# Designs tried in a protein design run: peptides against a protein of PDB entry 6FRK. Part 94

Target 1, 411 residues: chain A of PDB entry 6FRK
Amino acid sequence: NEEVLNAMLKEVCTALLEADVNIKLVKQLRENVKSAIDLEEMASGLNKRKMIQHAVFKELVKLVDPGVKAWTPTKGKQNVIMFVGLQGSGKTTTCSKLAYYYQRKGWKTCLICADTFRAGAFDQLKQNATKARIPFYGSYTEMDPVIIASEGVEKFKNENFEIIIVDTSGRHKQEDSLFEEMLQVANAIQPDNIVYVMDASIGQACEAQAKAFKDKVDVASVIVTKLDGHAKGGGALSAVAATKSPIIFIGTGEHIDDFEPFKTQPFISKLLGMGDIEGLIDKVNELKLDDNEALIEKLKHGQFTLRDMYEQFQNIMKMGPFSQILGMIPGFGTDFMSKGNEQESMARLKKLMTIMDSMNDQELDSTDGAKVFSKQPGRIQRVARGSGVSTRDVQELLTQYTKFAQMVKKM

## One batch from the design tools (peptide; made by RFdiffusion4, then SolubleMPNN)

Design b2_p14_7_s4 (from b2_p14_7, 8 letters changed)
Fold by OpenDDE base, seed 4:
Structure b2_p14_7_s4 (fold): chain B 411 residues (1-411), chain A 14 residues (1-14)
Amino acid sequence: as target 1 above (411 residues)
Amino acid sequence: DLLRLLRELLDELS
């Protein structure tokens, strides 16, 4: 039994190392898992695999918990958020994503470009900010980031902005001059939160990088970027361990909407290849789909209408890029995340909705919508003409609906 | 379960 446990733990350790989890953390996790597993309880016929998986999951959750409460902005106050991180970490893009996130939540948000080192930094920020309709500040002539940051913060404070995001210079390497500049900026603007932005793709370098920043500046939050389908995200654990700071958000792609609040359970589930079921639930719940309760109640009664399907399609469309949704489903591998398939899938979904937009209330609200159409084939022709599709396309939709309705009846 | 439904919806859209 101990040999089997050790073999399984070795496989888990290998998988975690392949997921870019730091070797020290993997060793510690192994010891903690081994100590948490009661060998006597394993003898009682519990599925050893499930027990080990649960123990691993629990210890990974602890590794992501720094034991400190995440900073949150205060509504109606001026919250200054300073971003720090290396060049190429996605810092500048993440500033825009965070600004857009808060703006969409009804916060008065702005961006300051205090990167004077990188040519075109201000132009890049300006492009991103303009596209998102986010107010921005920066200079083409001022070379002192302290002056730019101070002036920008003062300006936006005077204009009663609630979220003031300051993007700082990122160097290619950890340089003392970078840290001195960051300290000078931090001292001048007195940020309410300092966010360290880390690229998850740097693998085993995550710990050393995160530590170097934490040792120089008072990092209070972490954002992990490039958590696309290829980045396993094990470096995030290293960042939390090194900074003792919570991950507050993750960047999941290149689009401004490819940004979400960090959720521990979904992240660990994804890291383990279990899929992001809880993140899908949370994302569905965050949509404040007032009709979710009504839908759940209908589903409990085995009722599912074409309208209910339409509402679910609207929900899926609101969840953002289809690739993100698919990547949250257990067993849908990264291969579904090809940019080509996303647009096609969204176009297909939109086509189905357009077909349903040509249906009447009797058709949409029928508990047996397919039977309504089968009894009166003229309805199919009407809907096809109304939506500009073939009768075959309508029949395919009805076939899909029928499959769903049958599944709901079996629930 | 809404998740199961969403999964099934997505599976059919794929």
Scores: peptide ipSAE 0.007, ipTM 0.364, DockQ to the pose 0.087
Fold by OpenDDE base, seed 2:
Structure b2_p14_7_s4 (fold): chain B 411 residues (1-411), chain A 14 residues (1-14)
Amino acid sequence: as target 1 above (411 residues)
Amino acid sequence: DLLRLLRELLDELS
């Protein structure tokens, strides 16, 4: 039994290392899991694999919980949020995402660009802020980030802004000059929260970077970016361990909406390859698919039309990158997350929708759309000509629809 | 129900 346990723990440790979990944390996790598993309980015929998986899950949840309550802004107060992080971490993009998140929730939100180091930083912030209709402050001429940050914070405090986000300069490496600049800015504006932004794709470097920031500035919150890529997010555990600060949000793409509150259980489930069923439910609910009560009722009655399928394709397209949706479904491996497969999948969906755009209401609203086309083969030729596709492509769509409609009837 | 439908749609598109 101990040999089997050690073999399974070795596989789990390998998978966690491949997920960018820090080697020290993996070793500690292995020891904690080994100590938590009573070998006597394993003798009772319980599924050893499930027990180990559950023990690993519990210990990973503990690693994500710093034991500190996340800072939250106070409504009707002026909350100053300072962003810190390396260049290329997604810090500037994340400032805009957080500002947009609070603005959509009815907070009076603004952005300050105190990045004087990077040429075009203010133009980039201004462009993002203008697109999102977020008020912004910065300078093209002032080179001191302390002056810009102080003036911007004072301006927006006087205008009774509730959320004042300050973007700072990043660097490519840990530089003492960067940390001194960040400390000077922090001392001048006295932020209510300091957010460290980290890139999940930097792998094993996450711990050392997060620690270097925490040792120099009072990091109170972490945001992890680039969780849409090949990064399995194990670096997030290292950031929490090093900063002793909670992850408050995650960035899941390049779009301003690719930003969500951090949830521990979905994150750990995704890290273990179990999928994110809860996040999928939340995304489905955010789409206000409640306006499709009529569709849910039809599905409950085993009714499914080509129009219903079209509406579902529109909903899938609105949920964002197909790779993110697939990565939320248990059993869809990481191999489906290649950018090439996403574009191809979206192109396939768009092609199917274009075929359906050439159908008439009688064809779309039929409870047996395939039978309508089988009775009058001339309809297939009309739709094929109208959509610029082959008759075979239309037949393939009808075959997919028929399979789907049969599944709905069995629900 | 909708989640099952989405899973099945995604499985067919894969």
Scores: peptide ipSAE 0.008, ipTM 0.406, DockQ to the pose 0.092
Fold by OpenDDE base, seed 3:
Structure b2_p14_7_s4 (fold): chain B 411 residues (1-411), chain A 14 residues (1-14)
Amino acid sequence: as target 1 above (411 residues)
Amino acid sequence: DLLRLLRELLDELS
C-alpha cells in the first residue's frame, strides 16, 4: 500500500513539474499530501486515486493562499496602483486591462505611463488607453519616471479619479537600476497597492523573479499573464510563495477583455486538468445571461432560431477567447486551440453575425430558418448583398444553423 | 444543459 501510494505520488509530482510548479513546492506538497493521507483508510478499499487527487487539490489550494487578504480599492477614494514587472511580462497591457476592468465597473479610472526607458512606451499606453476611452498621462520630454509618476498622480488626484494606475519601466533582466527606479517611484507616489506582473510562461524562473521584486519593493498583489499559452500556470504558485501576496487577476489572452479576477478553485482545477465547470458557470452567470433562461427553455423544447444562434455567438464572444472556454471544459486541453485558431474563430463568428445582421425578423425568428431560405432563394441573395458576402457564405451559415438546430432537437 | 450545448457549439465551430 505504501509502495502504491509512493508510485502515485511520483506521478502527481511529475505532472506538477510538467505544469511548471517549482521543484521545492512539489517536494513540500508531496510530504504534505503523504502526511494528510491516512494509509489505514486507504487500506479499507477507498478509491485511492480520488483520495490522492483530493489531497493534492487541497494542498495546491493552500499554496495559492498567502494567508493575506487581497487589497481592494475603496470607492470614492483615490486609489494609486503601481505596476512592476519585467519587460515582456505583459505589464503595460495588464495596466490597460485593469483600468478597463475598473472602468466597466463604474470606477473613474486613469493610466500613467512612467516608463521612460522603453522608446514608444507612452505611445503604446496612449494607444491602448485611447481605444478603451481611459484618460492617460505621460511625457515625451520628461525622462525622470519619478517626476512623471508624481505629476500624473497629483493631476488625477486633483481631478478626483478613483483608480490611478501607474505603469513603470521594465527591463529584460533583473537589474539593480530597475529596482532602485521602482523604489524611487514607489516612495514618491506612495501607492496603495503595488502589483507585480508575472509571465506564467517563464516556468521554473517564476520563484527567483518574484522573490527579486518582493525583496526590493513592497509587492502586495500579483497578476499572472499569458495563461492562454502553453503555461499551465504552475509558476503562479511560485509567485505567491515568493511574494507572499495574493494573485488578484489573471491575463488569459491579448484582448483587453482577456482579464478576470483570480479564483483559486477554478485555477487549481484547471492546473490539474480537471476543467473549470464552476468558473464557466460563473462566467456565464456574470454575463447576465438572464435571457438564457428563455433560451434554455426553448432548447428544452427543441426550438432553435437564427436569432437564438446569434445570441449564443454574442454570448461566446462576451465570454472571451474560445481557448479559455475550451480550457474550462474537462478533457479539452490547453492545446486544443492554437492562438492562431482563436482569432480566426472569433473572426468567423463575427462574420456569421454580420450575415445575420442582414436578415429580417421573419428569418431570424423562424423555428426553421433554413427552410425559410430554401423556400425563397431570393432571401439568400438579399442577405448576401446586405452583408457584403457571397451567396455561398450565407448557405454555409444556414448549413451550420441546420446542424445546430438538429443537435438541439436531439437534446 | 448549457455546458453541453456550448461544448457542441464549440465542437462544430472548431
Scores: peptide ipSAE 0.006, ipTM 0.361, DockQ to the pose 0.073
Fold by OpenDDE base, seed 5:
Structure b2_p14_7_s4 (fold): chain B 411 residues (1-411), chain A 14 residues (1-14)
Amino acid sequence: as target 1 above (411 residues)
Amino acid sequence: DLLRLLRELLDELS
């Protein structure tokens, strides 16, 4: 029994190391899991695999929880959020994502570029901010980031902005001059929150980098970026351990919408390759897909209409980026959707919906929509003309519908 | 299961 446990723990430890979890954390986890697993309970015929998985899951959840409540902005107040992080961490893009996130929630948000070191930093921020319709401040002439940050914060405070995000210079290496500059900016603007942005792809370097930032500035929050790549996110655990600060958001792609609040359980589930079943369930529930009790009941009876398919397509479109949805499905790694495929998939979905918008209620509500069209081929031609597509496109939709309807009948 | 259906829908759209 102990040999089997040790073998399974070795596999788990290997998988965690391959997920960029820090070797010290993996060792601690192994010891904690060994201490948490009562070998006597394992003798009682309980599913040893499930028990080990649960113990590992619990210990990983503890590693992600710094025991500190995440800072949240106060509505109707001026909240200054300073971003810190290395160059290439996605800091500047993450500033825009966070600003956009709050703007979409009805916060009066703005961006300040206090990166004077990188040529084109202000142009990049301006471009991102303009695309998102976020007010921004910066200078092409002022070289002191303290002056820019102070002037920008003062300006946006006077204009009653609620979320004031300050992007700072990132350097390739931890230079004392960079940390001193960050400290001077922090002292000048007195931020309500300092956010460390970390690239998940840096693997074992996450701990040392996160610690170096925490030792110089009062990091209170972490954002992990590039979780859309091959990075399994294990570096996030190292960031939490080093900063003792909660992960507040994750970046899951390059799009401004590829940004979500951090959820511990889904993240750990994904890290273990279990998928984000809970986050998928939460998203399904947030979409009030449960209000379609009628749909679930129809599905239980093996009934699936073109209208039911249309409603599912609407629901999928409401879930947000397909990359995020697929990344929540167990066995669909982020690798399955190349970045180009999401827009194409959304365009395909919209095209299918446009075809269905040209169908009548009798066609949409038929329990055998494909048979309705097969019996009266003139319907295909009508729908094709109405939607501006070929008769072939309508036939392809009906073929897809038939596949779905057959799957539902097998459920 | 709605989740299974959503998976299958996503798989066919990919």
Scores: peptide ipSAE 0.000, ipTM 0.318, DockQ to the pose 0.066

Design b2_p14_8_s1 (from b2_p14_8, 7 letters changed)
Fold by OpenDDE base, seed 5:
Structure b2_p14_8_s1 (fold): chain B 411 residues (1-411), chain A 14 residues (1-14)
Amino acid sequence: as target 1 above (411 residues)
Amino acid sequence: ELKLLREILELLSE
C-alpha cells in the first residue's frame, strides 16, 4: 500500500513539476499529502486514485490561498492601482485588460504610463487604451516616472476617476535601480493596491522573481499571465508563496477580453488536468444555451438533426477562443490546441457550417439526415456543388453528424 | 446540455 501510494505520488509530483510547480512546493505538497492520507483508509478498498487526487487537490488549494483577503476597489472612491513586474511579463497589456474589465463593470477607469525606460511603452499603452476607449495619461518628454505617475494620478483624481491604473517600467533583469524607481513611484502616488504581474511561462524562476519584487515593494495582489500557452500555471503557486498575496486575475490570451477573475477551484482543476467544468458551465450559461428548451427536449428524445448540429457549432463559435473552451474540458490539456490549431479548428467549423448552408430544410430538419443523403446520393453532389467542396467533404460532415446523432441516442 | 457540448467539442478535436 505504501509502495502504491509512493508510486502514485511520484507520478503526481512529476506532473506538478512538468506543470512548473516549484520543487520546494512539490516536496511540501508530497509530505502534506502523505500526512493527510490515512493509509488505513486506503487499505479498505476505497478508490486510492480518487483519495490521492482529492488530497492533492486540497493541498494545491492551500498553496494558492495566501490566507489574505484580496484587495477590492471601493465604489465612488479614487482607487490607485500600481502595476509592477518584469519586462515581457505582460504587465502593460494586463494594465489595459484590468482597466477594460473595470470599465465594463461600470467603473470610471483610466491608465497612466509611467514606463519611461522602454521606448514605445507610451505608444503601446495609448494604442491599447484607445482601442478600449479608456482614458490615458503619459509623456513623450518626461523621463522621471515619479513625475508622470504623480501628475497622472493627480489629474485623474481631480477628474473623479474611480480606478487609476499606473503602469511602471519593467526591466529584463532584477536591477536595484528598477526597484528603487518602483519604490519612489509607490511613495509618490501612495497606491491602494500594488499588483505584481508574473509570466507563468518562466516556470521555476517564478519563485525567485516574485520574491525579489515582494522584498522591495509591498505587493498586495498577483496577476498571472500567459496561461494560454504551454505554461500550465504552476508558477502561480510560487508567486503566491513568495508574495503571500492573492492571485486576483489571470491572463488567458492576447486579446483584451482574455482576462478573468482568478478562481481557485477551476485553476487547480485545470492544473491537475481535470479541466475547468465550472468555467465551462459559466461560459455555457453566458451563451444562454439553456433558453433552447426545444433543443434540450429533442436531445432527451434522442433526436438530433443537422440543424441542431449547426446551431451547436454556432454556439461553440460564440464561446470565444476554441483553445480556451477545450482547455476547460477534462482530459484536454492546455497544450491540446496550439494557436495554429485553433484557427484551423475554427476554419474547419466554418467549413462545416458552409456545407450545411447549402442543405435544404428537409435535409437539415431530418431526424436521420445521414439516411436522407444515403438514399439519394444526388443530394451529396448538390450540396458539394453549392458549397464549393468535394463530395468527400460532405460525406465527412455526414459521418461526423452520424457520430453526434449516435451519441445523442445514447444520452 | 453541457455533456452534449463536451461531446461535440471532443469530436471536433479529433
Scores: peptide ipSAE 0.019, ipTM 0.486, DockQ to the pose 0.066
Fold by OpenDDE base, seed 3:
Structure b2_p14_8_s1 (fold): chain B 411 residues (1-411), chain A 14 residues (1-14)
Amino acid sequence: as target 1 above (411 residues)
Amino acid sequence: ELKLLREILELLSE
């Protein structure tokens, strides 16, 4: 029994290390899990695997809980949020994402560029802010980030902005001069929250980086970026452990909408490869896919048309990056769609939809669309000509539809 | 619904 436990724990530890969880945290987790598992209960024929998984899940949940309540902005007040982090962490992009998030929630939001170190930082922020219709402040002439930050904060306070986000300089490496600049900015603007932005893709370096920031500036919140990539998010555990600060948001892509409030349970579920069914449901519900009820009803009756397939493809496209959707499905690892495959998959979906756009209502609404085309092959040629594709491409679509329709009939 | 979406996604990944 102990040998079986140790073997299973070894597999879990390996998986956590492959998920970029810090080696020290993995060791500690192993010990905690081993201590939490009653070996006598395991001997009694309980599902050992399920017990270990539950114990691991519970300990991972504790690792992302710093025991500190996340800062939240106060409505009707001027909330100053200072961003800190290395260059390439996604800090500037995350500032825009957070501003956009609050703007969509009905907060009066603005952005300040206090990055004087990076050439074009202000232009980048301005571009992002303008696209999102977010007010911004910065300077092309002032080189002191303290002055820019102070003037910008004062300006937006006087204009009764509720969310004032300050983007600071990020350097490629942890440098004392960067930390001193951050301290000077923080002292001048007196932020209500300091957000450390961390790139999840740095893996085992997350702990050391997060600690270096926390040791120099009063980090109160963490945002983890690039969780759409190969990073399974294990670095987030390291950030929480090092900063003792909660993760408040995660960046899940490059788009301004690829930003969500951090949820512990879904995150740990995803980290363990269990998927995020709840987050998928939430995201589907946020899309107001009102047509889903009608689809669900049809599916219950084993009915599936080409139109129903088209609508599902539209829904998939509305859900955003296909990699994110797949990563929310249990058993689909983040690696299932390499970044290259996402654009290809979206292009494939769009191609299929373009073929269906050349179909008529009789073809689209048939309960056996493939049979309609098989009975009258001239329809395939018409659709192919209308969509600018080969007859083979139409046949491939119909083959794919037939596979789906067969699956629906088995439900 | 999620099952169908999964099946769709699986078939699209092939």
Scores: peptide ipSAE 0.019, ipTM 0.513, DockQ to the pose 0.093
Fold by OpenDDE base, seed 1:
Structure b2_p14_8_s1 (fold): chain B 411 residues (1-411), chain A 14 residues (1-14)
Amino acid sequence: as target 1 above (411 residues)
Amino acid sequence: ELKLLREILELLSE
């Protein structure tokens, strides 16, 4: 039993290390999981495998939660938000995404470009801000970021802006001159929140980078960028551990809408490949799709048919940025996002829908569609011929359906 | 990598 536990923990630790989770955090998680199981085994006689799974999930949730309440802007007040981070972290793009997020919620939002180091930084911010209809400030001639930030903050305070976002210079390396400049800007504008922007794709370097910023600047919030299908996500754990600051938002793509509030439970579920059904429900509700309540009710009751899956694919096809939505569906996230552009994911969904178009109502409306096909293998051949695909393609669809239906039944 | 975590969790959920 202890050997089996140690073997399972070794596999989990290996997978977390592969997911760019810092080795110190993986070691701590292993010790915490082992301690938690040793305590629970004495109490409940539960299946050790379920206990390990629950303990791993619980300890991952704790690693993403610094135990500090996230800063939130106050309505009707002036809120100055300073952004810090390395060049290439997605900082400038994230400033625009955050500004757009608050603007869509009815906040009077503006952007300040205090990046004087990078040629064309102000033009890039101006282009993004203009496209989103966000007021902006910057200079083509002033080289002191402190002057630009101070003048911009004063201007927008006088104009009664509620959200004042200040983008600062990034460097390619952690340099003392960058940190001195950031401190001078922070001292001049007295921000209500300092947001560190981190690229999740840098993997094992996330801890060292996040620590270097926290040691020099009073980081209060973290935004993790590039959490697309290729990003391992483990760097987010390193950022929280190093900064002791909550993740407030995540960037999930290149578009201005590829930005969402951070939710701990959905993020860990997605990291573990369980999908984000809660986020999917929230997104379906935001879109006010017809029969969304009936769908949510079916999902809550663990009922999921091939027709329900087909309807979900139709809804996904209506929602636009597919990579995010597919990543929220249990069983579809990894294989759909890892192998293709948005267009390839769409082509794959259309192929799956074409296969289902060759199914009959008995097959589509069965609460155990895979069992209907397994009992009568001739159905697979009929559907394959009707849709112009191989029997293997139909079997792959049924395997995906079965995985999804099993996850829905566990909700 | 996420596939491996999923496979481990699937194995743990059975």
Scores: peptide ipSAE 0.005, ipTM 0.341, DockQ to the pose 0.019
Fold by OpenDDE base, seed 4:
Structure b2_p14_8_s1 (fold): chain B 411 residues (1-411), chain A 14 residues (1-14)
Amino acid sequence: as target 1 above (411 residues)
Amino acid sequence: ELKLLREILELLSE
């Protein structure tokens, strides 16, 4: 039993190391899991694998909990949020994502570019801010980030902004001059929150980087970026451990809306390859799919129409990038769709919807849509001509529909 | 819903 436990723990440790979890944390987790597993309870016939998985899950949840409450902005107050982190961490993009997130929630939000070191930093922020219709401040002439940050914060405080985000210089390396600049900015603007932005793709370097920032700046929150399928997110654990600060948001792609509040359970589930069922549910619920109740009722009766399939395709398209959706499904790794396959999959989905747009209500609302088409082959030809596709493409759609309808009947 | 969505996504991934 101990040998089996040790073998399974070795596999888990290997998988965590491959997920960029720091070796020290993996060792600690192994010891904690080993101590949490009662070998006597394992002897009682409980599924050893499930027990170990549960213990691992529980210990990973503890590793992402710094034991401190995350800072939250206060409504009706002026909340100054300072961003810190290396160049290439996605810091500037994340500032825009956070601003957009709060703006969409009805917060009066603005952006300040205090990066005077990087050429075009202000232009990049301005482009992002303008696209999102977020007010911004910066300078093309002022070289002191303290002056820019102070003036920008004062301006937006006077204009009663609730969320004032300050983007700072990141440099390419951890340099004393960078930390001094960050401290000077922090002292001048007195931020309510200092957010460290970390790139998850840097792997084992996450701990050292996060620690270097925490040792110099009072980091109170962490945002992890580039969780777009390639980074398994193990570096996030290292960031929490090093900063003792909660992860508040994650960046899940390149789009301004590829940004979500951090949730511990879904994140750990995804890290373990269990999928993100909760995040999928939340995304589905956020879509305010008014017809979900009607669909659930039809599904309970084993009824599934081409219209119901069309509505589900619309829902999938509204959920965002297909890679993100697939990465939320248990058993589909984030690697299941390369970026190239996503566009093709979305194009395929859109093609299927275009075929269905050429169907009539009798065809769409039939409880046996495939049979309607099989009885009258002229319908296939009509739909094919109407949608500009081959009769084969329509038959393939009907074959897919039939597979779905059969699955629904088995539910 | 989630099962159906999963099945749809599985089919779209093939």
Scores: peptide ipSAE 0.017, ipTM 0.479, DockQ to the pose 0.066

